# Peptides against a protein of PDB entry 5EG6: the designs that were tried, part 112

Target 1, 151 residues: chain A of PDB entry 5EG6
Amino acid sequence: RLRSQTVSTRYLHVEGGNFHASSQQWGAFYIHLLDDDESEGEEFTVRDGYIHYGQTVKLVCSVTGMALPRLIIRKVDKQTALLDADDPVSQLHKCAFYLKDTERMYLCLSQERIIQFQATPCPKEQNKEMINDGASWTIISTDKAEYTFYE

## One batch from the design tools (peptide; made by RFdiffusion4, then SolubleMPNN)

Design b1_p28_8_s2 (from b1_p28_8 with E6V L8K D11N R17Q A20S A21G K26R)
Fold by OpenDDE base, seed 5:
Parts: sequence; structure tokens; C-alpha cells
Structure b1_p28_8_s2 (fold): chain B 151 residues (1-151), chain A 28 residues (1-28)
Amino acid sequence: as target 1 above (151 residues)
Amino acid sequence: ALTTPVLKPPNSSPFIQSSSGDQRLRAA
């Protein structure tokens, strides 16, 4: 029996007016559901209900109010983002955040920075795009605004 | 070593699906 490999965890965090990834601190973010035709802006109209893959969302820091651009939340299968999944988002599964109106750009962790990563089309499967591990996010619900993690 | 990004959404009302045990994510 082989040992499992150690996993390094990074948290999305806002500090000094910037989005970054931290191994020690995380920020709490509201996930707002938008209409598919909602335009980009600081002001937006939100919808109620359970979030489904393929829908447009806004991530807003609960403390600072800073927001990322509009994102489409997509289901992840291994190292691919599914383009046609529309079932309810599960916190038990990894997801990817496509930056809306871009050429396959996804929210991605690179060291301690949040960047855009361009996914590669899957030649044999038109409903999938190839992403890296840094673009695969885990969502965990919380009632806390901030949390400090120590390794 | 593998690196996993983690997102923490507050004030979410997740719903456990009886069929799969999955927790659905509710919009804030």
C-alpha cells in the first residue's frame, strides 16, 4: 500500500485591495447568482435559489466588498471543465470559474497569486476544456468572515 | 505535492440531497 501524497492548500483572500492566495489566511466570499444577460459592473441584480453549473456568478468579499468579474461556474471532471453541465453545484465536487466573455480564461492559483489560465480545447470531446490543477477550486461553506490556518 | 485552491462562501444554505448526499450551494 502506497502512502497518499501531501496536499498543499491555498485560500482565496483579499488584502490591500488585491486578490491573492494564502496558505495561512482566507476570506469569506458571497457567491451571488446573476442573470445570464447581466452586464459587468459594480452594481448588479442578484437572483435567489440554488446555483447550477453553467450559471453566471459574482464572488464578493464579505468584508471589503471587492468583487471579481462575472464568472461562469463549471463542473470539473478530472482535469477538464465541462461546458454543458447544468446540474446543481455540489460542495463535494471541485469546480472551475470561467471568466465570462474571455477566450477560455479560468480563475487560477499560481503560487500565491490569482491569475487567469487559458484552457485548451479538448480535441476529442467538444464539451470539455483542459484546465490545470490550479484552476480547480473546492467550495466550503462558512459563517466566519475570516479564518487563519496553521500548518 | 498537489495544490488545491479553496473558496469560503459565508451565509450559504447548503442542502443535502437525499439521493446522493451532495450538498447543493445556495446563492447568497
Scores: peptide ipSAE 0.204, ipTM 0.609, DockQ to the pose 0.063
Fold by OpenDDE base, seed 1:
Structure b1_p28_8_s2 (fold): chain B 151 residues (1-151), chain A 28 residues (1-28)
Amino acid sequence: as target 1 above (151 residues)
Amino acid sequence: ALTTPVLKPPNSSPFIQSSSGDQRLRAA
């Protein structure tokens, strides 16, 4: 159930073969848990179980099948991504998606674009990386494939 | 007033299971 919506909110969506952030519509995705040693590819082995922070996941559009590269889902604390959190991922918490095998690149919203944002190291806290608000996401589980918002 | 949109199925776990149903991602 949708409790509320606002025009200022952005949702991950796939359109025209690209990932973007829409204020009007949002896509549905499967989040597949992968093994840590799983290589990048169109085909991958999916693990069962609840997803934990720090694990590798594939985000696949339920409609188009479009997928992002392998991501490491990380817990967010304010404006920082936690590198060592390993508790279960909750819809109640913000998360960030680190692009695996990159130099601190995170899935980020910029206007209506999805970009890679390079996090800044925290000199005094090696277990944290500084991200912007656009790199913070909330996962909402639904049983619907499509949802449209009205302005 | 600005609100935080939430979409949850009834009696759903707050945790996310691998490949379990459709997930939507909202920018925070």
Scores: peptide ipSAE 0.344, ipTM 0.696, DockQ to the pose 0.196; fails the geometry check
Fold by OpenDDE base, seed 2:
Structure b1_p28_8_s2 (fold): chain B 151 residues (1-151), chain A 28 residues (1-28)
Amino acid sequence: as target 1 above (151 residues)
Amino acid sequence: ALTTPVLKPPNSSPFIQSSSGDQRLRAA
């Protein structure tokens, strides 16, 4: 499961054919690895192996089969996305999802909605972009397609 | 190859399933 690192924990799920954020329910997603030169489309070729930061990925809902556009998974340090990190992605670390071929747009949780949020360039560090907390995600492995969370 | 409908970014945080048993993220 993916959750945003905000004051209130939110989970990504699919309802009514759309992606939504929920505090109580979440959906499971498959993360697929693509070639860097893979074009956008409903049909795509996937690769095997461990995912590294900087690589192109597809998120696919395990229930509906719906997918997000191509994303680049980036490492997060505090409130910044690292542009040049290339080590293996760890489920223990926060990550950000850059929408490929956009002007610094990242997947972001805002209230109960997932939006595109434009990162701000870091003035003194060319390899970093400033993101908000809603754009910082945690990946948790699960074998369930859907889960209801109770506090 | 996989065929999936492409959606605009949803208003919820996704749950990502990894096929790996270790802390590294393995592609599905």
Scores: peptide ipSAE 0.116, ipTM 0.676, DockQ to the pose 0.077; fails the geometry check
Fold by OpenDDE base, seed 3:
Structure b1_p28_8_s2 (fold): chain B 151 residues (1-151), chain A 28 residues (1-28)
Amino acid sequence: as target 1 above (151 residues)
Amino acid sequence: ALTTPVLKPPNSSPFIQSSSGDQRLRAA
């Protein structure tokens, strides 16, 4: 169990067959690395190694086995997602999850829901897209399948 | 070994550190 330091803190959690945002509970996920040309499906070929920004990943709930669609993990700089970053993903650094094959849709926290948020192009920087705070995530490694919070 | 990440908003805590000390994200 982990204690939340703020009421506003939310975590990705699977409940009732859906992805939710919870201040009390969070789920642990497996992050699988896919080939860039891997098609969408319940079954997919995974690769080993360290994940880099720009690569395609699958997030799978460690408890239920539910998975999100294919995502491209992108580096975050302030309120922007970087489109061309390719360095290794560092844990605890901000990242964004672009839903592959969409028009700039990102995994986003909105209230108690996980939604898609459409990023807007940066007018002065072609290699960046503007995202909101809800579309910025921090990844923390754990060996626990599920955590419960106390505020 | 498998890496099992927890996703948090950017201003969230607490932090869980890797036992290996390697902060790179390894695929499961």
Scores: peptide ipSAE 0.171, ipTM 0.628, DockQ to the pose 0.072

Design b1_p28_8_s3 (from b1_p28_8 with E6T F15Y A20S A21G R24T K26R)
Fold by OpenDDE base, seed 2:
Structure b1_p28_8_s3 (fold): chain B 151 residues (1-151), chain A 28 residues (1-28)
Amino acid sequence: as target 1 above (151 residues)
Amino acid sequence: ALTTPTLLPPDSSPYIRSSSGDQTLRAA
């Protein structure tokens, strides 16, 4: 599951054939590693191996099969996305999903919707971009396609 | 339209492995 690090915790899920954010339930997704030169399309070739920051990935809903455009997974440090990190992605670390071949657009949670949010360049550090809290995600391994939380 | 996923297969490793490899998948 993907969790956005906002004031109130939100979880990415699919409902009614669309991507949504929920505070009470979440959907499970496959994360697929792609080659750096893989083109955008409904069909794509998946590679084996542990995913590293900076690599291209596809997120696919385990239930509906719906997929997001190609993303570059980036390491997050506080409120910045690191552009040059290349170590293995850890489930313990926050990450950001850059929309590949865009002008600093990141996958972001806004209220109950998933949007693209443009990061701001960091003036003093060229290897960093400033993102909002909604663009910071936590990846959690799960064996369930759907989960509901109870308070 | 954008769609977002969250599911990772069970893994004892602290790192994230590609869900499947060496195959072609079709997005719905």
Scores: peptide ipSAE 0.267, ipTM 0.666, DockQ to the pose 0.497; fails the geometry check
Fold by OpenDDE base, seed 1:
Structure b1_p28_8_s3 (fold): chain B 151 residues (1-151), chain A 28 residues (1-28)
Amino acid sequence: as target 1 above (151 residues)
Amino acid sequence: ALTTPTLLPPDSSPYIRSSSGDQTLRAA
């Protein structure tokens, strides 16, 4: 199994009613697959099955129940998000979380804050958008609600 | 590297399966 190795590692975490990135601890999340036509709301219908790139998902904190807005999970190739990938999401590959119904806004790490980063379109490659490293995520499975990272 | 840990049902597959269950959620 391959994993990304960098000098800094950050984990998505919920604290104080906000999403942030921590180098020391993280919370586990439910990733709920939604129908493509599911509207934004606190209540939604969850679909079963393996998640594919391009599908709509909800990230929900397993402890607090706090959720991000609807996201479209997209495949990442180097510094680009792929708009037309539809294969199954793999834990071995980087992904990006597009904020659904926005103008190219992606879930992004800035310092230790979670922000929206506006991707730059690729004029010569209509199926790609340029993202920064902070908008590239790796998903790992866990059975625990919280994990502490030790250096 | 940025990591997003998810709760997954038992599965040997390298792919990610949808979490089940209806929840009342609070937007961030």
Scores: peptide ipSAE 0.306, ipTM 0.688, DockQ to the pose 0.326
Fold by OpenDDE base, seed 3:
Order: structure tokens, then C-alpha cells, then sequence
Structure b1_p28_8_s3 (fold): chain B 151 residues (1-151), chain A 28 residues (1-28)
């Protein structure tokens, strides 16, 4: 089990065949790098290498095999997603997950639910989209599949 | 109700390699 802290955080988790957000459990996922022109599906060709912002990825639960649709991982600056960032994705930085082939829809946490949230264009900065707090994530590498803890 | 899960050693790369190891997503 995870260590207890006073700070409440939420993690992406899979339960009952659905993605949700949990403050008591965290899920383990494989992040597969895809080619930009890879089609949506349960079967896909995985590329090797370190993932960069702007690239297409597939999140797959290591326990259940449940997967989200293709996502484009984007760098986050404050409450904006950067559209043109292409440096390597770091665990030290916030990121957002744009749902590919949507109108600015991002993977978003709303209480215990995982939803799509539509980003707002930034007129003053064409290379940015405004996202809400729930659409910002941090990737953390782990050595175990799942933990449940209680404070 | 959680702190960080068991993290990889500090000497490991901070970058995310495709299909390499378990990753978790924490709300930022």
C-alpha cells in the first residue's frame, strides 16, 4: 500500500471496466508510442523511443488491458496546453492528453469521473489552448501495477 | 489519501520510454 499523506490526490484508475479517478487507488498503464498516422483500434503498431510532446500515444492498463482512445500528449504551461511543443516528455512536467480527432477535447478529471473537456482557443497566443485544472496530469513511473491505501 | 507510489530510483531517466514499465497518471 502507498504511504499516507495529508494531501489528497487523484489518480487514473480502472475499475469495473471503466476509467475513473481515485484518491485511494492508482492504476498502472503502459504508454505506447504510435505513429502519427496510426488508425484507431485495439491492435496497433508500437514504436520505440522516448515519447515527445505532440506525439500520439495509447494508454493501456497493465492489469485489465483496458485502453483509452489515441491521445496526443501535450505540454502544459500554467493552464494552457502548448500545441507546438516537441521536447521529450518528462515526469517533472505537467501534461495534457488531447483526444485525437476531436475538437480540442482533452482527458479531464471531474470528481471521480473521467470526462472529455473542450479546451478554449487562445486568441492572443495561437500556439496555446486554455484547459481547466482537471485536464492537467503528471506521469509517474512505478515498479508495481496497483496500490490501494487509506489515510 | 495518497503520497507518491513506489517510484523508480532517482538515477533512472525522468523521460518516458514507449512501452517501458508501468506508468501512473496523477492529477496535477
Amino acid sequence: as target 1 above (151 residues)
Amino acid sequence: ALTTPTLLPPDSSPYIRSSSGDQTLRAA
Scores: peptide ipSAE 0.607, ipTM 0.863, DockQ to the pose 0.215; fails the geometry check
Fold by OpenDDE base, seed 5:
Parts: sequence; structure tokens; C-alpha cells
Structure b1_p28_8_s3 (fold): chain B 151 residues (1-151), chain A 28 residues (1-28)
Amino acid sequence: as target 1 above (151 residues)
Amino acid sequence: ALTTPTLLPPDSSPYIRSSSGDQTLRAA
């Protein structure tokens, strides 16, 4: 299995009933593929198969069961999110999580908080949106529910 | 760079597979 060797300083984590970015701890998440027409809700129907960029997903904490809103996973090229990429999602590629049905809002790190960050359109490239580094994520596989790293 | 580890079905594929088969889930 191919794995990303990206050095990360922040991990998506659930603590105290909130999503945050931790430099010491990470939570393992289920990533569930949804139908494109799946409605928002705590109850949702998931599909099997390999996830492709452009598809709708749900991130669910493996321990608490807390979930983020529906996201569209998009391929990242440098500091841009690609709007029309549709190849299979790989652990080797950076990705961005567009909050579905928003005005270009992406899942983003701000300090140690998880926020929505509005991407800027690319005037000369209609198939791209400008994101910041905090909105670029790397997905790594794990069989552990949680991991704590000590400074 | 930000990292989020995901639980994947037993698979050695470099691609990311949906964590579950066709089913309805309820988030807590």
C-alpha cells in the first residue's frame, strides 16, 4: 500500500464534542461515500466503492460518531482546488473538502480550530478555486481509533 | 500540511475506499 510521507503539523481530532486540529493527537475517521443527491442529516445512506474526486463524502469520528456536514472531496494542485477532477482519490495526493451547497467554503485550519474558509475563484481558470494551505489535507489510512504523539 | 487518518476496509490499494458498504448510518 502506498502511503504519504508528508510531514504534518496538525491532525483532525475530536475532543470535548468539537472538531479541532491537534499537534499532538489525531482521531481516526470513517470516510463514507454518499450519493450526489443525498440530503444533509445525521442519518445518511452510504455507498460502497472507491472514492473519486468530485464525489460527496461524510467524515465520521470512529470513536464518538460525530460527523462533519456533507463534503465534496476535491483534488488539490498547488494552492488550487480542482473543480472537475474525477479520478480516484489517492493517499498520495493532497485534497480539499468543499462544504456542499456553500459559496466556495472549504474545511480549513485556523490556529487549532476547524473553520470554513471561502475559496477565491480563478478568473482565468474556471475549473479552479484558490485555497489556502490550511484547506489542504492529506488522508492516511489507519486501523487505530486514536493516536497520540508526545512532544 | 494537515493530516487526517481514515479507517479503511482491509485493502492494500493506494486509493481510498468508502469505509462501509451500502447501508444507512446514524451520526452521533
Scores: peptide ipSAE 0.361, ipTM 0.764, DockQ to the pose 0.448

Design b1_p28_8_s4 (from b1_p28_8, 10 letters changed)
Fold by OpenDDE base, seed 3:
Structure b1_p28_8_s4 (fold): chain B 151 residues (1-151), chain A 28 residues (1-28)
Amino acid sequence: as target 1 above (151 residues)
Amino acid sequence: ALTKPTLKPPTDSPFIESSSPDQKLRAA
């Protein structure tokens, strides 16, 4: 389970038909848990506890102190983000970062750059949005930095 | 000392640029 603390982000690459963590592309961030009513700003109040899906978080660069806009962490089921999941965020489970107060925009990796990707509504399931693969993230412990994914 | 977690982003999808509207993310 993920708590408000310093986290590392490492890029994945394809090698031998598998997805491997890359030590060449990584960053360290603080992930902060916010109240749902917290306003956007450079200064914000953080709360303690385990992070649950549906909660608002802030990602802050550990080196520069630069922060991303407020994000809502959402559970991922295959190619969809779940809008109503509220259980604790688990390690190795896929998640997505919704940009709060946007039209279905999600944090996405594309060609070594961070972009916003607009999800599409799921026609048959109102509690789900269809996301791109680049918008699906995995949280792991540093002890599992060598974890390999399969296509 | 608390164990630090790691976020692993996905590899690039060849269809991201061809999907729904996207834009470069700016820092807050």
Scores: peptide ipSAE 0.034, ipTM 0.433, DockQ to the pose 0.036
Fold by OpenDDE base, seed 1:
Structure b1_p28_8_s4 (fold): chain B 151 residues (1-151), chain A 28 residues (1-28)
Amino acid sequence: as target 1 above (151 residues)
Amino acid sequence: ALTKPTLKPPTDSPFIESSSPDQKLRAA
């Protein structure tokens, strides 16, 4: 299970003031659990404990301190993000990162860029949004992690 | 070597620039 802690990312890192994806580099991040009512800002309060789907999180680069906007981590079922799942975040299970307070925008890897991808509402299922494969991330555990950073 | 959870993108890709907004933040 994922918790508020330091997390290594194989393909995500910070360079030149921006988040980048690279299959050749590793990044280290703090994944922080926030209160649901936490406002956006450069300073925020972190909660302890296991992260559950539907909760607000921050991905913060351990080196530069750069962070993405507040995210809601959501469970993924095939090509849909589940809006009402609240169980603990499962390793090896796909997840999506909804940019909080946006119109269904999700973090997405699209060929040459990390983008915000707008999910499409599911007409018959109000608790789901359709995302593409690039918006489905996997959380894994590793006992072998080495970091190479570019700043 | 470190033992910790990691995040993996859906596909392998070369170096990619971000078009998403980011900011410098710190924990309280």
Scores: peptide ipSAE 0.041, ipTM 0.476, DockQ to the pose 0.086
Fold by OpenDDE base, seed 2:
Structure b1_p28_8_s4 (fold): chain B 151 residues (1-151), chain A 28 residues (1-28)
Amino acid sequence: as target 1 above (151 residues)
Amino acid sequence: ALTKPTLKPPTDSPFIESSSPDQKLRAA
């Protein structure tokens, strides 16, 4: 299970006041749980507890304090995001970050940059949206907030 | 409560595919 805490990723970091991707450097972030009714803004109230799929979260850079807009963390099945999953977030499973109140926009890595990628509705299954591999994220538990990749 | 600057990532065409591997978030 995942709680509000500091996380790091190789494919997300802040440089020059913007979010960027790097294959050589790790970014450290806080993942914060928000109330479903929390409004968008620079100021927000954080909830304690385990994070479940379908809940609203904030990603905040631990170094610069830069934050992404409110996200809904969703479970991933193959190349689809599940819209109705609500079990606790597992660090062994893939997840996707839906940008709240958008037309199916997801946080995505594309050509070493962070973008919004629009998912395609699944005509066969109303509870799923099709995403690409760049929009699929894996959460791994660790005791370290920062990592450096050496070639 | 936290006060942080909010950034909106750029929007790309839904037809552009990413060949990147799975991204990993490590909990500290």
Scores: peptide ipSAE 0.021, ipTM 0.495, DockQ to the pose 0.033
Fold by OpenDDE base, seed 4:
Parts: C-alpha cells; sequence; structure tokens
Structure b1_p28_8_s4 (fold): chain B 151 residues (1-151), chain A 28 residues (1-28)
C-alpha cells in the first residue's frame, strides 16, 4: 500500500528502437494524501495513512517545492481508468492521475512533456473512461520489503 | 531511510494534443 512519502517520477523515451527511462525531467516528489474536501491552493493540509484509489493527492517537488494541481489517483484496467475503485493503491498495478475538477483530464506523457489528456467516456460502462497509454503510470518500489502491497 | 518509489509511464504519446499542466503549478 502506498503511503504519503517521497517518490521519484520517470519518463520513458525511445532511442535506438528501445525504451529508456529518465529521471531527469521531474526528479523526486513528495506524494501527499489530502482530504476529499481540500481546496486547491499553494498551501494545504495533508493526511497520514495509506492511499486508496479515488483519493486526492498532491505531488510536490522535493527540491523546489512546486506542486501539481490536486490529482485523483485512479485504478487502471488496460486502457481505461476506473472511476469507482477505492481499494488500496498497489505499486504492482497501473494507475492514472485525474486532474481534479477538470473535464476528464489526466496526467499524460506526450513526447518528453507532461500534458493533460482528455479521456473519452466509455459508452457501455459509466464507471470507466478511456485513456491512452501515456496516461497510464506504474509506481515502482525499489525495495518491496519497506511497503505493504495490495494484490 | 525509506526507499523512494518511482512513478513511471509505460509509453510515450507524441501525437496527443493537450494543454500542459505546468501553468497550474504552485509552490508548496
Amino acid sequence: as target 1 above (151 residues)
Amino acid sequence: ALTKPTLKPPTDSPFIESSSPDQKLRAA
């Protein structure tokens, strides 16, 4: 289970026909758990505990202190974001970051840039939104022994 | 010391037309 803590963000690029990961774009960030009713702002209160899908989080640069807008971390199933999943976040599973209070905007990698990508409603399933591959993320732990994982 | 988890996208999406969230970044 993912707790509020420092994380490193990395992006993948294709070079020589292979994917390579780089950590130079974002560096290390604090991921903070917020209350659902926490308003957007430069200052915010954080909660302790394990993060669940559907909860609001803040990503804060460990060096500059700059933060992204409030995000809702959502579970991913293939190329869809699940809107109603609320189980503990697992580093073994893919996730998506919905920009809170937007029209289905998700944090997405485009080329070497992080952008907002608008998800498309799933016509047959109201609890799902279609995202692209760039909006799907994997949280990787270098040492699983330090965390409790939800499988 | 705690291990640092890493968020990694699995793919690159070069043809997506969207706005950058950089303009909405705030100091914590």
Scores: peptide ipSAE 0.024, ipTM 0.409, DockQ to the pose 0.074

## One batch from the design tools (peptide; made by RFdiffusion4, then SolubleMPNN)

Design b1_p29_1_s1 (from b1_p29_1, 13 letters changed)
Fold by OpenDDE base, seed 3:
Structure b1_p29_1_s1 (fold): chain B 151 residues (1-151), chain A 29 residues (1-29)
Amino acid sequence: as target 1 above (151 residues)
Amino acid sequence: SREVPVVKVPEMQKKIEEEREEKKRLLEE
């Protein structure tokens, strides 16, 4: 299970005050659990406990302190993001980061840039949105505690 | 839009700087 802690993800990196992509580097970030009613800002209150899919999180670069807007972490099933999943976040699964209060915009890797990508609704499945591979992220804990994950 | 806005977290930046200073102090001893 994942708590508010340091994590690492492939491709996402901060350099020169901006987020960019690097195929050879893993970015180190703090992932902070927020309340659902937490407002956007430079300061925020962090909740304790295990992070579940559907909850609001903040990603902060552990080196520079630069942060992304509030995100909702969602479970990924193949090429879709699940809208109703609420189980604890698992390092065994990929995840997607929905930009909160947008029209289906997700954090996405495109070429060597980090962009917003608009997901498309699933015609026959209202609880799913179609995303591309660039919007599916693998995260791993960087804590010294014992954990197991699969690539 | 495709651009992703980024923000600074002043409190975190301060913490990072303090940790760097502490590490520097320890290395000088």
Scores: peptide ipSAE 0.212, ipTM 0.714, DockQ to the pose 0.556
Fold by OpenDDE base, seed 4:
Structure b1_p29_1_s1 (fold): chain B 151 residues (1-151), chain A 29 residues (1-29)
Amino acid sequence: as target 1 above (151 residues)
Amino acid sequence: SREVPVVKVPEMQKKIEEEREEKKRLLEE
C-alpha cells in the first residue's frame, strides 16, 4: 500500500523547469494525498492515510520541488482506466493519472515528451475510459519506512 | 492543449534544500 511518500517512476523527469521523458532514468517524486476538495495551488494540505484509487494526489519532484497539477490516481485494466475503483493503490498494478477537472486528460508519455492524453469513453462500459500504453504508469515506493505490502 | 502545466511548491523546495544542507553537513564530518 502507498501512503504519502517518496516514489519512483520510469521515464518521468524534471529538467530545466519542465517535465520530460528519459528511457534511461527513473524519476523520484513525492506523492501526496490531498482532500477531494483541495484547490489547485503552490500550497496544499497533505492528508494522512493510505492512498486509494480515485483519490486526489500531488506529484512533486524530489529534486526540484516542481509539481504537476492535482491528479486523480486511477486503476488501470489493460488499456482502460477504471473510474470507480477505490481500493488501495498497489505497486503491483499500473496506474493512470487523470488531470483533475479536465475533459478526460491523462498524464501520458509520448516519445520523449510528457503530454496530456485525452481518454476515449467506453461505449459499453461507463465506468471505464480508453487510454494508451503511454498513459499507464508503474510506480515504485522508495521510502522503506512507509512501504507496506497489500494482499 | 497537450501541454502539462508545472508549478513550483515553495515549501517542498525549502524542505529539499534543508535536506541537502543536512546531508552535506553529515558528509563533511
Scores: peptide ipSAE 0.219, ipTM 0.722, DockQ to the pose 0.554
Fold by OpenDDE base, seed 5:
Structure b1_p29_1_s1 (fold): chain B 151 residues (1-151), chain A 29 residues (1-29)
Amino acid sequence: as target 1 above (151 residues)
Amino acid sequence: SREVPVVKVPEMQKKIEEEREEKKRLLEE
């Protein structure tokens, strides 16, 4: 189970006030659970509890304090992001970070850059959007005391 | 494709700095 805590993800790093990719480093971040109606801003209210897919989160660099815009963490199934999954986030599964209030834009690693990647709708599956591997992220908790396994 | 905007979180930056200073003090003792 994942809750508001410190996490690490591969390649994502902050340097010089910008997010960038580093093949040599794992970025350390705070992941904060937000309310669904939380507005974008420099200040936000963090919710307690375990994070579920479909919920709004903030990723804040633990080193610089720089943050990404509000994200919706979504479950990944192969090359697709699931739009309606709401089970607890598992570190055993890859996830995608949808930039909230965008047109299917996802946080994406492209070579050495962090970009927004526009997902493609799945023609026959309304609950899925096609993403690339760069938009599929692995999250590892850096605080095992706050992480529990889900069956 | 677009660049990802970055947001500063002043309160977090302050917290991080405070923690760094505290750790530094502890290490210097």
Scores: peptide ipSAE 0.246, ipTM 0.743, DockQ to the pose 0.553
Fold by OpenDDE base, seed 1:
Structure b1_p29_1_s1 (fold): chain B 151 residues (1-151), chain A 29 residues (1-29)
Amino acid sequence: as target 1 above (151 residues)
Amino acid sequence: SREVPVVKVPEMQKKIEEEREEKKRLLEE
């Protein structure tokens, strides 16, 4: 299980005051759990507890302190983001980061750039949105004390 | 709980804000 802690993800990193992508670098970030009603701001209140899919999080660069806007972490199934999954986040599963209060925009890696990618609704499955591979992220906990492995 | 100071990503935040404004305009029409 994932808690508010330091995590590492491939590609995403901060350089020169901006977010960039590198296939050879893993960015280190703090992932902070927020309340669902937490507003966007220069500072935020971190909530205690295990992070579940569907919850609002903040990713903060551990080096620069730069943060992305509020994100909703969502479970990924194949090439779809699950909208109603609410189980604890596990590094065994890929995840997607929905940019909160956007029209299906997800954090995405595209040609060494970090962009937002608009997901496509699934016509037959309202609880899913189609995303590309660049919008699927692997998160690795760097704080083993706060990590629980799922068998 | 605790507060954490942050520096947002301006470019991305701007895009989000623009999208919100556009959506708002569309809803008001």
Scores: peptide ipSAE 0.104, ipTM 0.499, DockQ to the pose 0.082

